# Designs tried in a protein design run: peptides against a protein of PDB entry 9GMZ. Part 18

Target 1, 343 residues: chain A of PDB entry 9GMZ
Amino acid sequence: TGFPLELLTRPATERLAYFENYTVAHPRLKEVYEILMRTIAEPAGASFIFVYGASGVGKTTLRLRVEQKLTELALPKLESDRARVPVVGIEAIAPESRYFNWKEYYTRALITLEEPLIDHKFDYGVRGISRDNFGKINVESKVVAPALRRALENALIHRHPDVFFVDEAQHFGKVASGYKLQDQLDCLKSLANMTGILHCLLGTYELLTFRNLSGQLSRRSVDIHFRRYCADSPEDVQAFKSVLLTFQQHLPLAETPNLVDHWEYFYERTLGCIGTLKDWLKRVLSDALDREATTITLKDLQKRALSVAQCQKMFKEIQEGERQLSETEADVQNLRSALGLGA

## One batch from the design tools (peptide; aimed at target 1 K241)

Design b1_p12_4_s2 (made by RFdiffusion4, then SolubleMPNN; from b1_p12_4, 7 letters changed)
Fold by OpenDDE base, seed 5:
Structure b1_p12_4_s2 (fold): chain B 343 residues (1-343), chain A 12 residues (1-12)
Amino acid sequence: as target 1 above (343 residues)
Amino acid sequence: AEPLQIFPQAPR
């Protein structure tokens, strides 16, 4: 089934919003979703979940779908426990400076956790944190990072979310030295331990640096690799073509564009990353709607494609991440073989 | 190629 045909008479903003909100249940997304939901339900003493994969693979889409499901599942309990928040999710910001800004992180986390819609208000016991007349959290500039951390710890304990999500978590790794990176990891570990809240860090393959630096985190973490589709796998190529066919049917245009016949070009410019594909199609759809076009052409696609140079850079970053994972898998097999445990 | 299902969305 395609898009609702009534959308063809609706404003461009509504047509674009339909496509933006449309999520394809592609095999890799479904697999990672099921693993992540199971891990959140049964952490087995884990304090961290790491979800890593290529930029534009769809990690933010995964997060948002898990947040929606956890909220839905919590609704019956929220009627009796008005203090509870089922899930909290933030995006880590790339620091403007050479160092990660913890003050900004704690402030954003508090603002997100303590949304105005929460009826049960909590006093953080921190001078300079207040609520406005609309219940929005205000943090005065004089409040220091250690005080914001204590406020966040208290808020997380009181609200007791099933998981705390941090998207773009590779930005924690933007430090001047390996020592400072360890301090960031110890800070995150301490926050998870003090609150008893499961943390899920989503990011690029740069998150693998956190695995390599902390042998202690490895014992209390679950790793989830969100793979791209690979052109050397017939199954992955078929899945990628099925994604194109599905998007083709859900572009709210008068004439259905033939995206599947151009699958190699789509693969060349997305590297098998479905988030990159969706963002590309969204830009092209927006342009088509602005021109009141009946369909999307190859020329329209070419106008909004990533450059070959951008794709080459992204591919190099992917190859390095996939190589590091492959080496780790080989090292485990070699260790097992050397121990006489078999492969 | 076959069309894929929509990911379930929570009602708004």
Scores: peptide ipSAE 0.100, ipTM 0.777, DockQ to the pose 0.230
OpenDDE base, seeds 1, 2, 3, 4: peptide ipSAE 0.037, 0.009, 0.024, 0.022; ipTM 0.676, 0.563, 0.624, 0.672

Design b1_p12_4_s3 (made by RFdiffusion4, then SolubleMPNN; from b1_p12_4, 7 letters changed)
Fold by OpenDDE base, seed 3:
Structure b1_p12_4_s3 (fold): chain B 343 residues (1-343), chain A 12 residues (1-12)
Amino acid sequence: as target 1 above (343 residues)
Amino acid sequence: PVPLQVFPEMPR
């Protein structure tokens, strides 16, 4: 059990790539994966899925694993239907300007949607959208955002993905003073309605602001909370230690480091977020490989740890998100009690 | 603690 020992004779780049591509099937990831896959298969008239949780909990990893699985499941059908794309996933960019750049968003979505199908010609119905000699979509500067939206709508209808993923979706909320977050949601809602494509927004607890703004979205959305591991739960602590043990076995080093004995320090600096843990270990592994080290030490871990100040900031953001969810649960219970539904 | 399973590697 562990990494292939042959990696010890391979270049540092291959050893690092092994660990980068390695994904632990930890309990929270499995749970959220199963819920998300079920919801995509049976959306029950939902137009949106919201996946929210702490920064670094592993939402991007979840997305990528779902994209992989949906692609694998679609392969037999793709042989007969060459126009179909099983899934599309983009990352929302934080706007440099106070304005969300819809033109860029639509362009990136089109590029991502068409990238797997370089050989398949598609008429976008918009002048100034073409493919280069490498099959990459080129959008002329004259093409305006409403035209790109229509092109994306047509492409989504034609390619008919099972889901459209938007990672880091909290960035839609970072609009300038005076722009309504509601307008961004209405644009996304309109795109989902016009195409009939299920949208999955993945983001931090800042995504809860989207839920609170639209009572109409709540009726057409499924919410999935990707929880961190909590130190006050013995089960969560055991799961976190099991993740450390698993990573310990899959670090391609000559001597297996003892990560489990330092579990409290790992918890302190990750807040129970497995993505943060993986990224930390990746940085430490990279440093170890650059030095041709046989193992990693506590000192090596400390050099690449998040600062206490960073962890305190992240923890406050997590506590606020968890509090908002707990209050919502209490409100539901209060509503049930008020309706004469027993607690 | 016990070793956990792995998700399949993403296609390179």
Scores: peptide ipSAE 0.297, ipTM 0.845, DockQ to the pose 0.243
OpenDDE base, seeds 1, 2, 4, 5: peptide ipSAE 0.284, 0.288, 0.284, 0.292; ipTM 0.847, 0.846, 0.841, 0.844

Design b1_p12_4_s4 (made by RFdiffusion4, then SolubleMPNN; from b1_p12_4, 6 letters changed)
Fold by OpenDDE base, seed 2:
Structure b1_p12_4_s4 (fold): chain B 343 residues (1-343), chain A 12 residues (1-12)
Amino acid sequence: as target 1 above (343 residues)
Amino acid sequence: SEPLQIFPQMPR
């Protein structure tokens, strides 16, 4: 089962959109998806979920698929409760300064909560927040961060999402001191506690530093490690090859390219990260469609590959994150042994 | 290698 053959007669924009919008249900994505969906349904008193893994592993894809599923599951209830939003998802912005921009964070969260289709006018209780004629929120520049926080707290309580997603959440950690990092954690904890809304922070392994600073968050957090595929695992190599085979079948080209035979090259330039692989293939597909090419060649792949220097830098960051997690697993084993629980 | 399933497409 491949792409619909009718796409071959469609414009390049539709062919590219097909490839962009489909998602391979690869084993690690499916596993993390099921864990995350279960945790959202039954948080067991957790206020936070931490999802961490390599850049380009597929965390944004995971978020979007969970958002879709939560929306589908909520549809029957939304007919009776027009004020409800099933899920909220935002991306944290990298600070331009040594300080996280909370004003921008709250503004983006409010804009995402207020889809134009929500007929129910909510008063945020804050001067300088208005709706345009299309129901879109406008925040005046004079509105200060504490006022935007109160508006977001009220909006989250009123809309009652099942979860609030923050993608690229490692950006909360990009502050000049450890004390300021604790203040950021306490700010997020306060928002979750005041609203009663479960927060899911998705990020790189830099999120581990943020997680480890708050022993109080650890008691009310669930941790999900989104692992890459490792070339030293035969099962992971087989899963990675199966992903390549699936991509071959879903590239809307007249001739099916042979990606599987080049699996080592794909692994070398993606480090086992499926998001990086999909983005690479999207760039190559776009180039092929622009040339009206019938297939993708190795030369086309090489033209859009990450450089060896980029891969080496990314791999060093991955190794440091995986090392920190391995040390934590060893600490758990040492604790179990010290408790007289067998290893 | 066997092909993997795909998630349902997001509504446009």
Scores: peptide ipSAE 0.244, ipTM 0.846, DockQ to the pose 0.233
OpenDDE base, seeds 1, 3, 4, 5: peptide ipSAE 0.035, 0.234, 0.152, 0.010; ipTM 0.754, 0.835, 0.811, 0.620

Design b1_p12_5 (made by RFdiffusion4)
Pose (drawn by RFdiffusion4):
Structure b1_p12_5 (pose): chain A 343 residues (1-343), chain P 12 residues (1-12)
Amino acid sequence: as target 1 above (343 residues)
Amino acid sequence: SAFTPTEVFTES
């Protein structure tokens, strides 16, 4: 397989768009996708899905692909329920203040729930907020956060989304003190419990500070680790080389450049993160299409790679996250012993 | 082939 040969006659813009729209279902992403879809289809009391992963591993692409896939299920379902949004997805806003702005979060979440059939919803539940009949949801600055949250709860319970996505969930950790970390997630727990809607949180390894704050949160959450490819296990190396080969075969050029020969350097500057690899390859392809190059040279790759210091910071954070998320038989034995079960 | 650690891995 490979890129369509017709693209050679087309201008560089079509090649670049093709490569941008191209995706690879590498094993780690496939497994994480399968787990996430299975868990969303049946939460069974869980009120959170944590998706831990390094920067550039593909959390956002996963969110987008699962949103698209779930939207397909909604069309047959719509014949039964005219007013139902299948999936709602938003991003956590990094606040300018010391603490996360819950009022703005509620405002944006309610705004994202705009639908053309707004007549079906009627009143949101609290005065001071309504659509301006122009397709935009208007909220009043005098409306307090408890009333806005109550309106969001009512809107969510009415629409009943399958899953609620909060991309970049590490921004929830912006707090004014050292003790507000548990409350920051307890508020979202209460919202999810009352609305009966699973809140899937995606973020980098900084989200691990939101892991096990309390036993209640521990039970109300499901951990999904989007592991990067590690050079330690030969199977992961084989998979990383294989991804490079797929990319080598699928980037539009006159002749396919050799990328497997430089797999070590790619791993050096990408740490196995597939998104970081694709971004680099797309940048190199864009640079090459400017000069109409027939192949990719190592010099081109080196020109638009990542700095050593940046990769050192990436690896430090990744090591810390993998160390925190590691599970061994020793931990299972310790838990067995402390539980008094034995063996 | 096996991977060999470089400056990115040794100083981290």

Design b1_p12_5_s1 (made by RFdiffusion4, then SolubleMPNN; from b1_p12_5, 6 letters changed)
Fold by OpenDDE base, seed 5:
Structure b1_p12_5_s1 (fold): chain B 343 residues (1-343), chain A 12 residues (1-12)
Amino acid sequence: as target 1 above (343 residues)
Amino acid sequence: SKFVPGEVFLNA
């Protein structure tokens, strides 16, 4: 089924919003979603989940769909426990400085967790944290990072979410000169341990550095690889073409564009990353709607494509991440062989 | 399971 035909008579903003909100349940997204949901339901003593994959693979889409589902599942319990928040999700900000800003992180986490509409307000006993007349948290500039951490720990304990999501979590790896990445990991581990809340870190292959540095985290973490589609796999190519077919049916245009015939060009400029594909199509759709165009052409696609240089850079980052994972798999096989366990 | 084009996560 395509888009609702009534959208063709609607404003450009509504047509664009439809496509923005539309999510294709592609095989890799579904697989990772099912693994993540099962892991959240049965963490088996894990304190962390790491979800890593290429930039633009769809990690934010995964997070949002899991947040939605966890909220839906919690609704019956929220009627009896008005203090509970089912899930909290934040995006880690790329620091303007070379270094991760913990104060900003704790502030954003606290603001997100303490949504104004929550009925049961809590006083965290921290001077300089207040609520405005609308119940929104205000944090004074004088409040220091350790005080914000204590406030967040108390908030997480009181609200007891099933999981705490941090998107773009590779930004925790941006450490000051003389600081160790290990100290950042120990801070995160301590927060998870003190609160008893499962943390899910979503990010690029830079998260593999977190996995490799902490032999102690490895025992208390679950790793989920969100793979891109690979052109050397006939199954992956077929899945990618099926995604293109679905998107072309859900572009709210008078004439359905033939995206599938250009699948190689779409693959070349997205590297098999569905988030990158969706963002590209969103830009092209926006341009088409602004021109009141009936369809999109290859020329319209080319105008909004990533450059070859951008794709080459992204591909190098992907290859390095995939290589590190392949080496880890080989190391496991070598270890098994060395232990006398058959490969 | 064969991926069926048009499976959408229902937006609530």
Scores: peptide ipSAE 0.010, ipTM 0.497, DockQ to the pose 0.026
OpenDDE base, seeds 1, 2, 3, 4: peptide ipSAE 0.007, 0.010, 0.010, 0.010; ipTM 0.464, 0.479, 0.522, 0.511; seeds 1, 2, 3 fail the geometry check

Design b1_p12_5_s2 (made by RFdiffusion4, then SolubleMPNN; from b1_p12_5, 7 letters changed)
Fold by OpenDDE base, seed 4:
Structure b1_p12_5_s2 (fold): chain B 343 residues (1-343), chain A 12 residues (1-12)
Amino acid sequence: as target 1 above (343 residues)
Amino acid sequence: SKFVPGKVHLEA
């Protein structure tokens, strides 16, 4: 079933919003979703989950779908336990300076954790943290990072989410020295240990460098690789074409565009990343709606495509990340063989 | 937000 045909008579804003809110459950997304949901339900003593993959593979979409599902599953219990938050998710911001801004991170985490609809008021025990008349948290500029950390620890303990999501978590690794990166890891470990809350870090392959610096995290972490579709795999090509077919059926246009016949061009400019594909189609749809066009053309696609230079840069970053993972997998096999454990 | 299962195979 395609888009609701009644959308063709609706404003451009509603048509665009339909497509923005539409998610294709493609095979890799479904696989990673199932693994992540299972791991959250049964963490088996893990304190961290690492979800890594190419930029634009769909990690944010994965997070939002898991957050939605965890919220839905918690609804019956939330009626009786009004203090509980089922899930909290934030996006880590790239620091303007060479140093990660922990003060901003803790502030954002507190603001996100304390939704106005939570009836149970919690006192953070920190001067300069208040709630406004709308129940929103206000943090005064004088509040220092160590105090905000304690407030977040207390809030996480009190609200007891099933998982704490940090999207774009590679930004924790953007520190000038490996020593400072270890300090960031130790800070996150301490937060997870003090709260007893499972942390899920989603990021690019740069997150692997962050993960590998901590031998202690290896014992208390689950790794999930969110792979892109690869053109050298017939199954992956077929899955990618199927995603294109689904998107063409869900573009709220009078004439269904033939995206599938142009699959190679879509692959060339997305590198098999479905998030990049969706964002591209969203831009093209917006342009088509602004022109009151009946369909989208190859020229419309070309106008909003990533440049060849952008794709080449992104592809080099992906190849380096995939190489590092393949080496790690080989190292595990070599270790098993060296231990006399059959490969 | 609608989560729609992707097809593994292109249906003609």
Scores: peptide ipSAE 0.005, ipTM 0.336, DockQ to the pose 0.028
OpenDDE base, seeds 1, 2, 3, 5: peptide ipSAE 0.000, 0.000, 0.014, 0.000; ipTM 0.394, 0.317, 0.471, 0.330; seeds 2, 3 fail the geometry check

Design b1_p12_5_s3 (made by RFdiffusion4, then SolubleMPNN; from b1_p12_5, 7 letters changed)
Fold by OpenDDE base, seed 4:
Structure b1_p12_5_s3 (fold): chain B 343 residues (1-343), chain A 12 residues (1-12)
Amino acid sequence: as target 1 above (343 residues)
Amino acid sequence: MKFVPGKVFLEA
C-alpha cells in the first residue's frame, strides 16, 4: 500500500512530515533490530552493546524503533512502577573543543531521563539541579561534571531503564591521544558498572577503536555490525531496489516517480546506505512540494545529491571500517586454529 | 510493530 491519497489535498508540511516519519522495514534493519532486541532482553552479563556501521546506514532509525518497542512492551509494567523509565536514548555531540564535554553529556542524559509524565520526583542529591513547574530539569552553570555524573548514576539506578542508548558514540573517541581514549572508555565502563544499566553505543566504524583498546570491554560487550547493501551481492542489490520501490510508493506526490530505473545512480550517491537515501529523498521531496510539482525528476535528484567528492570520502571511510572488521574475523579464526580448535 | 519485508513499520 502506498501513501494515503488524502495527503494530496493536505498542506506541504503534512506531506513532508508523513515521509519523514515513514520507515522502510528493509532486511538489514530487521536483522539488526531482532539481534539488538534479543540482546537487550538477554544481555548474558554484558554491560555494553556496540552497534557500528557506515554513516547514514540507519543507526538512528534503528535506535528510535527499538526505543518505541521497548516503551510499548513496558507500558503494562509502568502502570504499577511509575518510577521506571523503559529506555533512555541520547545523541553524543561532537565537542567544539579537542575534548569531549562530559558536563554537556551528563546534562543531556539527565534531561532525557526526566520524562514530564513521571509523577515521582527524584532528588538527584546535587545542589543546583532543579525542576521547573513543567517538570523540566534545570542545571545551574556552577554544577561541575563530577556532581552531574553522580546525579546521572543516581537517576539511572532509580529509573532502571532496560538500556541506555548513546547515538553518534564515535564522538567519545575524538580525543587527542590513545591514552585519553582509554580514560573515556574507563569512565563509560565505570558508569555502566556503578548503575548496573546496559549501555548501547551506536556509531560509525570509529567505534572499532573502542573495541580494540579494551580487552576487558570485549569480555562484557556484544558487537552488532549494521552492514550497508553491497552492489557485488545480487541479494543486496535486490533489497536496495525493493527499498527504492517502497519509497517511490510513499512519496506523497500526484505522479509516482520511477526511482527503481535509476537504482545505480541512487546506489552511487548513497553507497547502499538507506538513511542517506531517505535524507536525500526528503530534501528532494521538500523542493518538489515548494514548487507544487506533480513528481520528482532526475534533475531534481541531481540538484540534492551528494557530490562525487563527498561519496568518495565516505566510501574510503566505509572500506577502512569493513577491512578492520574482516581482519578481526580472520584473527578469531587464527586464534581458534592456534588453540587447536578446528577452523 | 510488525516487520513486513518491503513494507512500512506500521504502527499498530
Scores: peptide ipSAE 0.009, ipTM 0.390, DockQ to the pose 0.023
OpenDDE base, seeds 1, 2, 3, 5: peptide ipSAE 0.000, 0.000, 0.000, 0.000; ipTM 0.334, 0.255, 0.379, 0.330; seed 3 fails the geometry check

Design b1_p12_5_s4 (made by RFdiffusion4, then SolubleMPNN; from b1_p12_5, 7 letters changed)
Fold by OpenDDE base, seed 2:
Structure b1_p12_5_s4 (fold): chain B 343 residues (1-343), chain A 12 residues (1-12)
Amino acid sequence: as target 1 above (343 residues)
Amino acid sequence: SKFVPGEVHLLA
């Protein structure tokens, strides 16, 4: 089934919003979604979930769908437990400085966790944290990072989310020294341990550096690889074509564009990353709606495509990440062989 | 067929 035909008579903003909100349930997304949902439901003593994959593979889409589902599942319980937040998600911001700003992180996390719609007021036990008349959390500049951490720990314990999501978590790794990265991981580990809240870090393959730095984190973590589609796999190519077919049916245009016939070009400029594909199509759709076009053309696609240079850069980053994973698998195999456990 | 940048194809 395609888009609702009634959208063709609706404003461009509504037509665009439909496509923005539309999610293709493609095989890799479904697989990772099921693993993630199962792991959140039954963490089995895990304190961390690492979801890693290429930029634009769809990690944010995954997060949002999981957040939605966890919220839906929690609704019956939230009526009785007004203090509970089912899920909290933040995006880690790349620090402008060489140092990760923990104060900013804790502030953002606290603000996100303590949204105005939460009726149950909590005393953070920290001076300089207040609510405005709209229930929005305000943190005074004088509040220091250790106090914000305690406030966040208390808030997480009190609100008891099923999971704490950190998107773009590779930004924790951008700290200039391995030592500082370890300190950051120890801080996150301590937060997870002190609160008993499962943390899910979503990021690029740079997140693999976090896995390698702490053998203790590996024992308390679940790893989820969100793979792109690969052109050397016939099954992946078919899945990618199926995604294109679905997207073309869900573009709210009078004439359904034939995206599938151009699958190689779409693959070339997305590297098999469905998030990149969706974002590209969103830009093209926006342009088409602005000019009241009945369809999209190849020229429209070309206008909004990533450059070859951008694709080459992204592809190198993907190859490096995929290589690191392959080496890790080989290392495990070598270790097993060395231990006499066999292949 | 390699998509050649610059070919005007209408997506039908």
Scores: peptide ipSAE 0.008, ipTM 0.443, DockQ to the pose 0.097
OpenDDE base, seeds 1, 3, 4, 5: peptide ipSAE 0.000, 0.007, 0.006, 0.000; ipTM 0.358, 0.384, 0.382, 0.376; seed 4 fails the geometry check

Design b1_p12_6 (made by RFdiffusion4)
Pose (drawn by RFdiffusion4):
Structure b1_p12_6 (pose): chain A 343 residues (1-343), chain P 12 residues (1-12)
Amino acid sequence: as target 1 above (343 residues)
Amino acid sequence: LAAPTEPAPLPP
């Protein structure tokens, strides 16, 4: 397989768009996707899905793909329920203040729930907020956060989304003190419990500070680790080389450059993160299409790679995250012994 | 976006 040969006659813009729209279902992403879809289809009391992963591993692409896939299920379902949004997805806003702005979060979450059939919803539940009949949800600055949250709860329990996505969930950790971390997630827990809607939280390894704050949160959450490819296990190396081969065969050029020969350097500057690899390859392809190059040279790759210091910071954070998320037989034995079960 | 593609295996 490979890129369509017809693209050679087309201008560089078509080649670049093709490569941008191209995706690879590498094994780690496939497994994480399968686990996430299975868990969304049946939460069974869980109120959170944590998706831990390094920067550029593909959390956002996963969210987008699962959103598109779930939207497909909604079309047959719509014949039964005219007013139902299948999936709602938003991004956590990094606050300018010391603490996360819950009022702005509620405002944006309610705004994202705009539908053309707004007549079906009627009143949101609290005065001071309504659509301006121009397709935009208007909220008043005098409306307090408890009333806005109550309106969001009512809107969510009316629409009943399958899953609620909060991309970049590490921004929830912006707090004014050292003790507010548990409360920051307890608020979202209460919202999810009352609305009966699973809140899937995606973020980098900084999200691990939100892992196990309390036993209640521990039970109300499901951990999904989007592991990067490690050079330690040969199977992961084989998979990383294989992804490079797929990219080598699928980037539009006159002749396919050799990328497997330089797999070590790619791993050095990408740490196995597939998104980081594709961003680099797309940048190099864009640079090459400017000069109409027939192949990719190592010099081109080196020109637009990542700095050593940046990769050192990436690896340090990844090592810390993998160390925190590691699970061994020793931990299972320790838990067995402390539980008094034995063996 | 295009549909995802499975990775190509390496030659023997």

Design b1_p12_6_s1 (made by RFdiffusion4, then SolubleMPNN; from b1_p12_6, 6 letters changed)
Fold by OpenDDE base, seed 1:
Structure b1_p12_6_s1 (fold): chain B 343 residues (1-343), chain A 12 residues (1-12)
Amino acid sequence: as target 1 above (343 residues)
Amino acid sequence: MLEPVDPLPLPP
């Protein structure tokens, strides 16, 4: 079934919002979703989950869908435990300086953690943290990072989310090298250990560098690779075409555009990343709605496509990440073979 | 034959 035909009589804003909210349950997203949900439910002593994959593969969509599902599953318990937050998710900010801004991180985490609970006052155990009349957390400028950390630890313990999401987690690694990166990892590890809250770090393949530096995190972490679709795999090509067919049916236009016939062009300009594809189609749909067009043409697609140079850069970053993972997988196989464990 | 992929269920 395609989009609701009634949308054709609705404002452009509602038509666009429909497509924005529409999520294709493509095989890789479904697989990673199931693994992530299972790991959150049964962490088996893990303190960290690492979800890594190409930029635009759909990590944000994955996070949002997991947050929604965890919230839905928690609703019956939230009626009895009004202090509980089922899930908290933040985005790590790229540091402007050579140092990660922990004060900002802790502040944003506190704000996000307290957003759903406007009516429930909590004593953070720290002076200079208050709630406004709208329940928003206000942090006085004098509050230092160690105090904000303690406030966050107390809040996480009290609110007890099933998981703490950190999106764009590669930003922890951008500024710190060597010992400083280890200190950042130790800070996160300490936060997870002190609170008992499972942390899920989502990021690009740059997150692997961060992951590999902590031999201590390796023992308490689960790794989830969110793969793109590969053109050298017939199954992946079929899945990618099925995604195009699905989006084609869910573009709220009077005439269904033929996206599937252009699958190679879509693949060339998305590298098999469904998030990149959705964002592209969203931009093209917005343009089509603005001009009251009945359909989308190849020329409309071309106007909003990533440049070949952008795709080449993104592809190089993907290839490097995929190479590092393949080498790691080979190292595991070599280790198993050396241990006398069969493949 | 290409088949459409089911949407992820929206939360109610």
Scores: peptide ipSAE 0.102, ipTM 0.786, DockQ to the pose 0.117
OpenDDE base, seeds 2, 3, 4, 5: peptide ipSAE 0.031, 0.105, 0.031, 0.075; ipTM 0.714, 0.784, 0.722, 0.779; seed 3 fails the geometry check

